# Ledger of designs, part 19: peptides against a protein of PDB entry 4Y8H

Target 1, 196 residues: chain A of PDB entry 4Y8H
Amino acid sequence: TSIMAVTFKDGVILGADSRTTTGAYIANRVTDKLTRVHDKIWCCRSGSAADTQAIADIVQYHLELYTSQYGTPSTETAASVFKELCYENKDNLTAGIIVAGYDDKNKGEVYTIPLGGSVHKLPYAIAGSGSTFIYGYCDKNFRENMSKEETVDFIKHSLSQAIKWDGSSGGVIRMVVLTAAGVERLIFYPDEYEQL

## One batch from the design tools (peptide; aimed at target 1 R19 T21 T22)

Design b2_p18_2_s1 (made by RFdiffusion4, then SolubleMPNN; from b2_p18_2, 8 letters changed)
Fold by OpenDDE base, seed 4:
Structure b2_p18_2_s1 (fold): chain B 196 residues (1-196), chain A 18 residues (1-18)
Amino acid sequence: as target 1 above (196 residues)
Amino acid sequence: SKLQELIDKYATSPPQFL
């Protein structure tokens, strides 16, 4: 897996490859690793497919319950729910989660929750087996307050490089853009990103 | 637990990883 979330001028963009593996084999070429837990709060999933889907389901439920009682939760609240689940169950989970969301008060926010269940708020985060190949590239090329287009390009180039070197990453590049204007899903195919 | 129930629900053999 190669996943990332990047804050930018107008909000946040999540990105992911789409390969699911079982052992050395590709099980699914078009997996959706970008998972909605609330209207404008999403997560990127890495690790066990079952573990991360289960975690996301529980978070979604908690946020629905929260909404019914208190109104729209903050991204920080969502990250806290993820953190508690991941930390309390760390011995039984293989899960790396990036939580990203947008609201009018806080704008785009990114929280990364690596193995072990710690939580870190960052301007951008990368994770998954492919992330090791792109720390240098991302550090060199990330800028705060990029435009939407610049951020899409940054994510596309980053994930393209991760996919190039990580056998557990591949397929299409999916993105979700979260802004005041709403939610937008993007998809980029190998014929495009392999040429970068 | 609810978490374990959901993990079991989504589990495959062999397991799948992202």
Scores: peptide ipSAE 0.743, ipTM 0.972, DockQ to the pose 0.967; fails the geometry check
OpenDDE base, seeds 1, 2, 3, 5: peptide ipSAE 0.736, 0.735, 0.737, 0.729; ipTM 0.971, 0.971, 0.971, 0.971; seeds 1, 2, 3, 5 fail the geometry check

Design b2_p18_2_s2 (made by RFdiffusion4, then SolubleMPNN; from b2_p18_2, 8 letters changed)
Fold by OpenDDE base, seed 4:
Structure b2_p18_2_s2 (fold): chain B 196 residues (1-196), chain A 18 residues (1-18)
Amino acid sequence: as target 1 above (196 residues)
Amino acid sequence: SELQKLIEKYSTDPPQYL
C-alpha cells in the first residue's frame, strides 16, 4: 500500500494506490483504500484489509451517532475515535490509518495513526509499505498552501514513485478532495502516472 | 467485541492486505 493525505490552500486531498495482496499475489487490482467515515471526513487504510475495514465501520457508526446528538464532528474527534480503537486493540490489529477531513473552522486537517495507535497531527502524512520509498521526495517537494492542482500533482508523483518501487502497491491512483465546495473523487490510470 | 465481529465478517482465507 501507498497512501497519503495532504493539506492545501482550500482543504485536504487523500490519495491511495489500489492494490490488495495476499502473500505474493495480487488479490484485487482496484481496491478502494479511501474510506468515508463522515461527509467530509475520510481515511486512508493500510495493513489488514479486514482490520481496517472493521475499524472504519465502527468509526463511521460512532460519527453517525455523534452527529445525531451533537452535530457534525471535527476531524480531531474522528481521529480520536480511530486512535482509541487502534490503541486499545493494538495487539490484535495490523492497521495504519491516515484520517483527513475538512471543516470551515479548521480547514483541511491530517492525522496519522501508525501501528500501535499513536496519533500525530501533520500538514501531510504518508503511510504504507510504499511510503518508505518516498519520504525524501515528499519532504523535498511538499509545500504548505499549494493549489488544488499542485497538490494533485504532488500526490500523483509521490504515489507513482511509491508504486514503482513497492511490489505491494499498484493499480490506479485514487484521490478524494475535501473542500468547502464539497467532495470530489479522482482516478488516475497507469498509462498516465507511470510516465511521470 | 463489535470490532472482532466485524473483523471476522471481512476476513478472507487467505487474508488480504492493503
Scores: peptide ipSAE 0.751, ipTM 0.976, DockQ to the pose 0.968; fails the geometry check
OpenDDE base, seeds 1, 2, 3, 5: peptide ipSAE 0.745, 0.741, 0.743, 0.749; ipTM 0.976, 0.974, 0.973, 0.976; seeds 1, 2, 3, 5 fail the geometry check

Design b2_p18_2_s3 (made by RFdiffusion4, then SolubleMPNN; from b2_p18_2, 9 letters changed)
Fold by OpenDDE base, seed 4:
Structure b2_p18_2_s3 (fold): chain B 196 residues (1-196), chain A 18 residues (1-18)
Amino acid sequence: as target 1 above (196 residues)
Amino acid sequence: SELEKLIKKYSTDPPQFL
């Protein structure tokens, strides 16, 4: 897996490859690793498919309950729910999660939750097996307050590089854009990003 | 736990990884 989330001028963009593996084999070429837990709070999933889906389901439920009682949760609140699940169950989970969300007060925010269940708020985060190949690229090329287009390009190039080197990453690149204007899904195919 | 139930629900043989 190669996943990332990037804050930008108008919000946040999540990105992911789409390969699911079992051992050395590709099990699914078009997996959706970008998962909605609230209207404008999403996550990127890495690790066990079952574990991360279960975690996301529980978080979604908690945030629905939260909304009914208190109104729209913050991205930080969502990250805290993820953290609690990942930390308290760390002995039984293989999960790396990036939480990203947008609200009018906090704008775009990114929280990364690596194995073990720590939580880190960052301007951008990368994770998954492919992330090891792109730390240098991302550090060199990330800028704060990029445009939507610049951010899409940054993510596309980053994930393209990760996919190039990581056998556990591949397929399509999916993105979710979260802004005041709403939610937008993007998809980019190998014929496009392999040429970068 | 609810988490364990859901993990079991989504588990495959062989397991899949992202």
Scores: peptide ipSAE 0.745, ipTM 0.976, DockQ to the pose 0.964; fails the geometry check
OpenDDE base, seeds 1, 2, 3, 5: peptide ipSAE 0.736, 0.734, 0.744, 0.740; ipTM 0.973, 0.972, 0.976, 0.975; seeds 1, 2, 3, 5 fail the geometry check

Design b2_p18_2_s4 (made by RFdiffusion4, then SolubleMPNN; from b2_p18_2, 7 letters changed)
Fold by OpenDDE base, seed 2:
Structure b2_p18_2_s4 (fold): chain B 196 residues (1-196), chain A 18 residues (1-18)
Amino acid sequence: as target 1 above (196 residues)
Amino acid sequence: SELEELIKKYATDPPQYL
């Protein structure tokens, strides 16, 4: 897996490859690792497909309950729910989660929750087996308050490099853009990103 | 727990990883 989330001037963009593996074999080429837990709060999933889907389901439910009682939750609140699940069950989970969301007060925010269930708020986060190949690239090329287009390109180039070197990453690059204007899903195919 | 039950629901053999 190669996943990332990047804050930018108008919000946040999540990105992911789409390969699911079982051992050394590709099980699914077009998996959606970008999972909605609220209208403008999404997550990137890495690790066990089952574990991360279960976690996301529970978080989604909790945020629905929260909304019914208190209104739209903050991204921080969502990250806290993820953290509680991941930390309290760390001995039985293989889950790496990046939580990203947009609201008018806080704008785009990113929280990374690696194995063990710690939580870290960052301007951008990368995770998954492919992330090890792109720390240098991302550090060099990330800038705060990029445009949407610059951020899409940054993510596309980053994930392209991760996919190039990580056998557990591949397929299409999916993105979700979260802004005041709403939610936008993007998809980029190998013929495009492999040429970068 | 609820989490454990959901994991079982989604689990495959062999397990799949992202």
Scores: peptide ipSAE 0.721, ipTM 0.971, DockQ to the pose 0.964; fails the geometry check
OpenDDE base, seeds 1, 3, 4, 5: peptide ipSAE 0.720, 0.709, 0.714, 0.708; ipTM 0.971, 0.967, 0.967, 0.970; seeds 1, 3, 4, 5 fail the geometry check

Design b2_p18_3 (made by RFdiffusion4)
Pose (drawn by RFdiffusion4):
Structure b2_p18_3 (pose): chain A 196 residues (1-196), chain P 18 residues (1-18)
Amino acid sequence: as target 1 above (196 residues)
Amino acid sequence: SSTLESAYSEKMSTGEFL
């Protein structure tokens, strides 16, 4: 997989490829790795498809119950629920998860949760097997408070390279935009991003 | 717990990864 989340001027954008692998076979070329756990709290999933789906479903359930009793949870709270599941079950899980959300007070936030269940709050985060190939590119090209269009381009160009080199990444590029204006789903096809 | 155990079994059977 190749996944990333990026904070910017108006909020945060999540991005991912759409490849599911079963060995070298591509079990699903149009996977949606960007998953809602609350209206404006989403995550990017990497690692085991089964583990990350089970985790996301439980987290969505906890946050729905949290909302019923205490109102809208913070993005930090959502990341904490993911951590609790990933850390406490670290022996049995293969889940690399990036949590991203929008709060009117806190604007865009990104938390990355690598394999061991540790939590890291970052301006942007990249993960998945394809992310190794774009540490150099992303560190060179990321800047804080980018516009929406600049952020879409940064993600598009970054994942385009990760897909180019990583055989475990491919298909379409999916993005989810999180701002005070609501939620926007974007999709970019190979004929566009390949020749960038 | 049972949901995560089921997911573990499914991962070991299907071999599917993101």

Design b2_p18_3_s1 (made by RFdiffusion4, then SolubleMPNN; from b2_p18_3, 12 letters changed)
Fold by OpenDDE base, seed 3:
Structure b2_p18_3_s1 (fold): chain B 196 residues (1-196), chain A 18 residues (1-18)
Amino acid sequence: as target 1 above (196 residues)
Amino acid sequence: MKVLEEARKLAKETGLRL
């Protein structure tokens, strides 16, 4: 897996590859690793497909309950719910999660929750087995307050490089853009990003 | 819920990874 989330001028963009594996085998080429837990709060998933799906489902339920009682949750609140689940079950989970969301008060925010269940708020985050290959690239090329187009390009190039070197990453690049204007899903195919 | 939990357990046991 190669996943990332990047804050930018108008919000946040999540990105992911789409490869799923079982041992040494590719099980699925077009998996969706970008998961909605609230209208404008999404997550990137890495690790166990079952574990991360279970966590995301529980978080979605909690945020629905939260909304009914208190109104729309913040991204920080969502990250806290993820953190509690990941930390309390760390001995039985293999889950790496990036939480990203947009609201009018806080704008785009990114929280990364690695194995073990710690939580880190960052301007951008990368995770998954492919992320190890692109720390240098991302550090060199990330800028604060990029445009939407610049951020899409940054994510596309970053994930393209990760996929190039990580055998557990591949397929299509999916993105979710979260802004005041709403939610937008993007998809980029190998013929486009492999040439970058 | 139990059926979904069992399905997720099975998926975990098969080693499906993202």
Scores: peptide ipSAE 0.371, ipTM 0.756, DockQ to the pose 0.594; fails the geometry check
OpenDDE base, seeds 1, 2, 4, 5: peptide ipSAE 0.353, 0.362, 0.361, 0.352; ipTM 0.741, 0.747, 0.750, 0.743; seeds 1, 2, 4, 5 fail the geometry check

Design b2_p18_3_s2 (made by RFdiffusion4, then SolubleMPNN; from b2_p18_3, 11 letters changed)
Fold by OpenDDE base, seed 3:
Structure b2_p18_3_s2 (fold): chain B 196 residues (1-196), chain A 18 residues (1-18)
Amino acid sequence: as target 1 above (196 residues)
Amino acid sequence: MEILEKAREEAEKTGLRL
């Protein structure tokens, strides 16, 4: 897996590859690793497909209940719910999560929750087996307050490089853009990003 | 917790990873 989330001028963009593996083998399956837990709060998933889906489902339910009682949750609140679930079950779960969301007060925010259940707020985050190959690239090329187009390009190039080197990453690149204007899904196919 | 236990069991059976 190669996943990332990047804050930018107008909000936040999540990105992910789509490859799924089973043991040491690539599964012939294209998966969606970008998962909605609230209208403008999404997550990137790495690790166990089942574990991360279960966590996301629980968080989604919790946030729905939260909304009914207290109104729209913040991204920080969502990250806290993820954190508690991941930390409390760290011995039984394999889950790496990036939480990203947009609201009018806080704008775009990114929280990374690695194995173990710690939580870190960052201007951008990368995770998954492919992330190890692009730390240098991302550090060199990330800029704060990029445009939407610049951020899409940054994520596309970053994930393309991760996929190039990580056998456990590949397929399509999916993105979710979260801004005041709403939610936008993007998809890029191998013929588009392999040439970068 | 029950949902997580079921998910764990499924993960062990399928072995699917992201």
Scores: peptide ipSAE 0.359, ipTM 0.755, DockQ to the pose 0.860; fails the geometry check
OpenDDE base, seeds 1, 2, 4, 5: peptide ipSAE 0.348, 0.356, 0.350, 0.354; ipTM 0.765, 0.769, 0.757, 0.742; seeds 1, 2, 4, 5 fail the geometry check

Design b2_p18_3_s3 (made by RFdiffusion4, then SolubleMPNN; from b2_p18_3, 12 letters changed)
Fold by OpenDDE base, seed 4:
Structure b2_p18_3_s3 (fold): chain B 196 residues (1-196), chain A 18 residues (1-18)
Amino acid sequence: as target 1 above (196 residues)
Amino acid sequence: MKKLEEARKLAEKTGLRL
């Protein structure tokens, strides 16, 4: 897996490859690793497909309950729920999660929750087996307050490089853009990103 | 939590990784 989330001028963009593996084999070429837990709070998933799906399902339920009682949760609240689940169950989970969301007060926010269940708020985060190949690239090329287009290009180039080197990453690049204007899903195919 | 344990069992059975 290669996943990332990047804050930008107008919000946040999540990005992911789409490969699922079983052992050394590709099981699914078009997996959706970008998962909605609330209208404008999403996560990127890495690790066990089943573990991360279960975590996301539980968070979604908690946020639905929260919404019914208190109104729309903040991204920080969502990250806290993820953190508690990942930390309290760390001995039984293989899950790396990036939580990203948008609200009018806080704008775009990114929280990364690596194995072990710590939580880190960052301007951008990368994770998954492919992320190891792109730390240097991302550090060199990330800028705060990029445009939507610049951010899409940054994510596309970053994930393309991760996919190039990580056998566990591949397929399509999916993105979710979260802004005041709403939610937008993007998809980029190998014919495009392999040429970068 | 029950759901996480069930998910882990499923993960162990299928070996599906992201």
Scores: peptide ipSAE 0.358, ipTM 0.763, DockQ to the pose 0.939; fails the geometry check
OpenDDE base, seeds 1, 2, 3, 5: peptide ipSAE 0.349, 0.348, 0.349, 0.355; ipTM 0.736, 0.747, 0.743, 0.742; seeds 1, 2, 3, 5 fail the geometry check

Design b2_p18_3_s4 (made by RFdiffusion4, then SolubleMPNN; from b2_p18_3, 12 letters changed)
Fold by OpenDDE base, seed 4:
Structure b2_p18_3_s4 (fold): chain B 196 residues (1-196), chain A 18 residues (1-18)
Amino acid sequence: as target 1 above (196 residues)
Amino acid sequence: MEILEEARKKAKETGLRL
């Protein structure tokens, strides 16, 4: 897996490859690793497909309950729920999660929750087996307050490089853009990103 | 949580990784 989330001028963009594996084999070429837990709070998932799906399901339910009682949760609140689940169950989970969301007060926010269940708020985050190959590239090329187009290009180039080197990453590049204007899903195919 | 235990069972059965 190669996943990332990047804050930018107007909000946040999540990005992911789409490969799932079982052992050394590709099981699914077009998996959706970008998962909605609230209208404008999403997560990127890496690790066990089942573990991360279960965590996301629990968070989604929690946030639905929260919304019914208190109104729309903040991204920080969502990250806290993820953190508690990942930390309390760390001995029984293989889950790397990036939480990203947008609201009018806080704008785009990114929280990364690596194995072990710590939580880190960052301008951008990368995770998954492919992320090891792109730390240098991302550090060199990330800028705060990029445009939407610049951010899409940054994510596309980053994930393309991760996919190039990580056998556990591949397929399509999916993105979710979260802004005041709403939610937008993007998809980029190998014919495009392999040429970068 | 029961749901996590079931998820772990499924993960062991399928071995699907992201």
Scores: peptide ipSAE 0.378, ipTM 0.783, DockQ to the pose 0.925; fails the geometry check
OpenDDE base, seeds 1, 2, 3, 5: peptide ipSAE 0.366, 0.370, 0.376, 0.375; ipTM 0.749, 0.752, 0.756, 0.756; seeds 1, 2, 3, 5 fail the geometry check

Design b2_p18_4 (made by RFdiffusion4)
Pose (drawn by RFdiffusion4):
Structure b2_p18_4 (pose): chain A 196 residues (1-196), chain P 18 residues (1-18)
Amino acid sequence: as target 1 above (196 residues)
Amino acid sequence: SLPEYLGDSNSPIPFHGL
């Protein structure tokens, strides 16, 4: 997989490829790896498809119950629920998860949760097997407080390269935009991003 | 049967960011 989340001026954008692998076979070329756990708290999933789906479903359930009793959870709270599940079950899980959300007070936030269940709050995060190929590119090109259009381009160009080199990444590029204006889903096809 | 993965099943999942 190739996945990433990026904070910017108005909030945060999540991005991902759409490839699911069963060996070298592409079990699903149009997978949606960007998943809602609350209205404006989403995650990017990498690693085991089964593990990450099971985790995301439980987290969505916890946050729905949290909302009923205490109101809207913070992005940090959502990330903490993901961590609790990933850390306490680290022996049985293969889940690399990036958590991103929008709060009116806190604006955009990104938390990355690698294999061991540790939590890292970052301006942007990249993960998945394809992310190794774009550490150099992303570190060179990321800047804080980018516009929406600049952030879409950064993600588009970054995942385009990760997909180019990583055989375990491909298909379409999906993005989810999180701002005070609501939630926007974006999709970019190979004929556009390949020749960038 | 082989399970499904959202990436390379034979390699650790790398993470990075600033």

Design b2_p18_4_s1 (made by RFdiffusion4, then SolubleMPNN; from b2_p18_4, 5 letters changed)
Fold by OpenDDE base, seed 1:
Structure b2_p18_4_s1 (fold): chain B 196 residues (1-196), chain A 18 residues (1-18)
Amino acid sequence: as target 1 above (196 residues)
Amino acid sequence: ALPEWLGDANKPIPFHGK
């Protein structure tokens, strides 16, 4: 798995590969590593697919309850809910989660929640088995307040490199763009990114 | 009383640089 989220001038973009590994099988399919928990709050998930899906479902439910009582939750609120669930279940949980969202007040925000259930607010975050191969690249090439197009290219190149070296990553690259204008879904295929 | 998760949601979160 290779996942990342990047704040930029107009909001935030989440990105993920789509490879699923189960035993001896590798599936290059559209797997849901990018998961909606609220209109403009999404997450990237790595680790146990079943466990992280369950967590995301619980978070989505809590945010719906929150919305009904208090209005639209902030990205920080969502990250806190994730953090609590991951921390309380850390002994029985393999999960690396990146929470990203947009609102008019806070703009794009990224929170990373590694194993153990800590939470860290960052301008951008990377995770998954493929992330180990691209820490240097990302550090060198990330810039704050990039344009949408620059950010898409940054994520595409980053994940392409991760996929190149990580056997557990591959398939298509999916992105979700969160801005004031709404939610946009992007997809890039191997013939597009392998040559980068 | 508010749920614990909601209480946690109001806590400051550490910020780290690039």
Scores: peptide ipSAE 0.030, ipTM 0.486, DockQ to the pose 0.062
OpenDDE base, seeds 2, 3, 4, 5: peptide ipSAE 0.018, 0.022, 0.030, 0.027; ipTM 0.464, 0.535, 0.518, 0.506; seed 3 fails the geometry check

Design b2_p18_4_s2 (made by RFdiffusion4, then SolubleMPNN; from b2_p18_4, 7 letters changed)
Fold by OpenDDE base, seed 5:
Parts: structure tokens; C-alpha cells; sequence
Structure b2_p18_4_s2 (fold): chain B 196 residues (1-196), chain A 18 residues (1-18)
């Protein structure tokens, strides 16, 4: 898995590959690792598919309940719910989560929640087995307040490199763009990103 | 059936503070 979320001028973009493993084998499945927990709050999932799906489902339920009582939750609130679940169950979970969201007050925000259940607010985050291979690249190429197009290119190049070196990453590259204008889903196929 | 995993199940999930 190679996943990332990047704040930019107009909001935040999440990106992910689609490869999965079943035991020792690469599964013949195109998995969507970008999961909605609220209209403009999404997460990237790495680790156990079942664990991360269960966590996301619980968070989605809590945020739905929150919305009915208090209105739209902040990204920080969503990250807090993820954090509590991951920390309190850390001995029974294999989950690496990136939470990203947009709202008019806070704009785009990214929170990374590693295996131990800590939470870290960052301008961008990378995770998954492929992330180690692109740490240096991302550090050198990330800039704050990029345009949408620059950010899409940054994520596409980063994940392409991660896929190149990580045998547990591959398939299609999916992105979700969260801005004031709404939610946009993008998809890029190997024929395009492998030549970058 | 073996559990489905998003990543390399033989390696720890890496953390990057930045």
C-alpha cells in the first residue's frame, strides 16, 4: 500500500494505490483505500482491510450522530474519533490511517494516525509499505499552497515511485479532491503513471 | 480464507512524522 494526503491552496487531496494481498499472494482485486466518513472528511487506509474498514464504519456512524446534534464536524473531531478507536484497541489492530478533510474555517487539514494510535497534524502525510521509498522525494518536492494541478502531479509522481519500488503497491491510483467546490474523484491507470 | 491486507504484511507499517 502507498497512500498520502496533501494540503494545498484550495483544500486537500487524498491519494492511494489499489493493490491488496491475501496471505502471501497479491490478490486479483482493485480495492478502494480512500474511504468517506463524512461529506468532506475522508481517510486513507493501510494494514488490515477488515480492521480499517471496521474503524471507518464506526467513525462514520459517530460523525453522522454528531452531525444530527451539532452540525458538520471538523476534521480535527474526526481525527479524534479515529485516534480513540486506534489507541484503545492498539493491541488488537493493524491499522495505519490518514484522515483528511476540508471545511471553510480550517481549509484542508491532514492527520496521520500510525499503528500505536497517536495523532499527528501535518501539512501532508504518507503511509503504507510503499511510503518508505518516497519519503525523501516527498520531502524535497512538497510545497505549501500548491495549485490543484500541481498537487495532483505531486501525488501522481510520488505514488508512481512508491509503486515502482514496493511490490505490495500497484494497480490504479485513486485520488479524492476536497475543496469548497465539492468532492472530486480521480483515477489514473498504469499506462499513464508508469511512464512518469 | 486468509485475511486481506493493504500493504506488506511481513513488515511493520512505517510512520513518518514529516
Amino acid sequence: as target 1 above (196 residues)
Amino acid sequence: AAPEFLGDPTKPIPFHGK
Scores: peptide ipSAE 0.479, ipTM 0.874, DockQ to the pose 0.729
OpenDDE base, seeds 1, 2, 3, 4: peptide ipSAE 0.287, 0.463, 0.476, 0.303; ipTM 0.672, 0.864, 0.871, 0.686; seeds 1, 2 fail the geometry check

Design b2_p18_4_s3 (made by RFdiffusion4, then SolubleMPNN; from b2_p18_4, 6 letters changed)
Fold by OpenDDE base, seed 4:
Structure b2_p18_4_s3 (fold): chain B 196 residues (1-196), chain A 18 residues (1-18)
Amino acid sequence: as target 1 above (196 residues)
Amino acid sequence: ALPEWLGDATKPIPFHGK
């Protein structure tokens, strides 16, 4: 798995590969590692697909409950819920979660929750088995306040490199763009990103 | 500490493995 979220001038973009591994078998399935927990709060999931999906479902439920009583939650609030679930279940959980969201007050925000259940607010975050191969690339190439197009290219190149070196990553690259304008979903296929 | 609106977020979640 290779996942990342990147703040930029107008909001935040989440990105993920779509490969699923089961033992020695590698499947290029259209898996959804980008998961909505609120209108403009999403997460990237790494680790156990079933377990991280369960966490996301629980977070979504709590945020719906929050919304019904208090209005739209902040990205920080969502990250806090993820953190609590991951921390309290860390002994029985393999999960790396990146929470990203947009609101008019805070703009784009990224929170990373690695194994163990700590939470870190960052301008961008990477995770998954493929992330180990691209820390240097991302550090060198990330810039704050990039344009949408620059950020898409940054994520595309980063994940392409991760996929190149990580046998557990592959398939299509999916992105979700969160801005004041709304939610946009992007998809890029191997024939395109392998040429980068 | 968990906010009051969150309720019980410490309950065990299902474990399915990768």
Scores: peptide ipSAE 0.081, ipTM 0.720, DockQ to the pose 0.033
OpenDDE base, seeds 1, 2, 3, 5: peptide ipSAE 0.027, 0.027, 0.070, 0.027; ipTM 0.570, 0.569, 0.714, 0.588; seed 3 fails the geometry check

Design b2_p18_4_s4 (made by RFdiffusion4, then SolubleMPNN; from b2_p18_4, 6 letters changed)
Fold by OpenDDE base, seed 3:
Parts: C-alpha cells; sequence; structure tokens
Structure b2_p18_4_s4 (fold): chain B 196 residues (1-196), chain A 18 residues (1-18)
C-alpha cells in the first residue's frame, strides 16, 4: 500500500494505489483505499482492510450523528474519532490511517494516525509499505500552497516511485480532491504513471 | 463503545509539520 494526503493552495488531495496483497501475493488489483467519512472529510487506509473498513464505518456513523446535532464536523473532530478508535483497539488492530478534509474555516488539513493511535497534524502525510521508499523524494519536492496541478503531479510522481519499489503497491492511482468547489475524483492508470 | 459526543471537537491537536 502507498497512500498520501497533501494540502495545497485550494484544499487537500488524497492519493492511493489500489493493490491488495496477502503477504507477497497480489490478491486484488482494485482496492478502494480512499474512503469517505463525510462530504469533505476522507481517509486513506493501510493495514488490515477489514479492520480499517470497520473503523471508517464507525467514524462515518459518529460523524453523521454529530452532524445531526451540531452541524458539519471539522476535520480535527474526525481525526479525534479515528484516534480514539485506533487507540482503544491498538492491541487488536493493524492500521495506518491518514485523515484529510476541507472546510472554509480551516481549509485543507491532514492528520496522520500511525499504529498505536497517536495523531499528528501535518501539511502532508505518507503511509503504507510503499511510503518507506519515498520519504526523501517527498521531503525534497513538497512545497506549501502548490496549485492543484502541481499537487496532482507531486502525488502522481510520489506514488509512482513508491509503486516502482514496493511489491505491495500497484494498480491504479486514485485521488480525491477536496476544495470549496466540491469533491473531484481522479484516476491514473499504469500506462501513464509508469512512464514517469 | 464511544459516546455520542466525544467532547474532542475543541481539543487541540499537535502540529508536527514544517
Amino acid sequence: as target 1 above (196 residues)
Amino acid sequence: SLPQWLGDANKPIPFYGK
């Protein structure tokens, strides 16, 4: 798995590969690792697919309840719910989750929740087995307040590099763009990103 | 089991980014 979320000038973009593996075996070329928990709050999931799906479902439920009582939750609130679930279940949970969202007040925000259930707010985050190969690249190439196009290219190049070296990553690259304008879904196929 | 309201909406989250 290779996942990342990047704040930029107009909001935030989440990106993920789509390969699912069992050990060294490629089990599925198409896996949705970008999951909606609210209109403009999404997450990237790594680790146990079943466990992280369950967590995301629970978060979505709580955010729906929150919305009915208090209005639209902040990205920070969503990250807090994720954090509590991950921390409370850390003994029986393999999960690396990146939470990203947009609202008019806070703009694009990224929170990373690694194993153990800590939470960290960052301008961008990477996770998954493929992330180990691209820490240097991302650190050198990330800039704050990039354009949408620059950010898409940054994520595409980053994930392409991760996929190149990580056997557990591959398939299509999916992105979700969260801005004031709404939600946009992007997809890039191997024929394109492998040439980078 | 999680409470209906976690009470974390106003809890500051540390920033570790550049």
Scores: peptide ipSAE 0.027, ipTM 0.542, DockQ to the pose 0.054
OpenDDE base, seeds 1, 2, 4, 5: peptide ipSAE 0.024, 0.020, 0.020, 0.018; ipTM 0.494, 0.591, 0.607, 0.505

Design b2_p18_5 (made by RFdiffusion4; failed a check: the pose's geometry)
Pose (drawn by RFdiffusion4):
Structure b2_p18_5 (pose): chain A 196 residues (1-196), chain P 18 residues (1-18)
Amino acid sequence: as target 1 above (196 residues)
Amino acid sequence: ASVLAAANTEKLTTGEFI
């Protein structure tokens, strides 16, 4: 997997490749790794497909119940629910999850939850096996308060490289845009991003 | 508990990763 989330001027963008692996075999070339847990709180999933789906479903359930009793949860609250599940079940889970959301007060936020269940709030986050190849590129090219177009390009170029080098990444690049204007789904095909 | 245990079993069976 190759996944990332990036905060910018108007909010946050999540991005991911679409490859599911069963050994060297590509079990699914059009996977959707970007997953809704609330209207404007989404996550990027990496690691075990089964673990991350089970976790995301439980988190969506908790936040739906939270919304019914107390109104809209913060992005920090969503990340805390993910952490509680990942930390308390660290022996049995293989889940690298990035949580991203939009709050009108807090604007865009990114929390990354690596294997052990620790929580890290960051301007942007990258994860998945393909992310190793783009630490150098992303650290060199990221800046705060980028525009929507600049952020789409940063993610497109970053994941393009992660897919190029990582055999466990590929297919299409999917992105989810989170702003006060709502939710936008973007998709970019190989013929576009490969030759970047 | 049971949902995560089922997911662990499925992970070990299918070997699928993202």

Design b2_p18_5_s1 (made by RFdiffusion4, then SolubleMPNN; from b2_p18_5, 15 letters changed; failed a check: the pose's geometry)
Amino acid sequence: MEILEKARELAEKTKLRV

Design b2_p18_5_s2 (made by RFdiffusion4, then SolubleMPNN; from b2_p18_5, 15 letters changed; failed a check: the pose's geometry)
Amino acid sequence: MEILEEARELAKKTKLRV

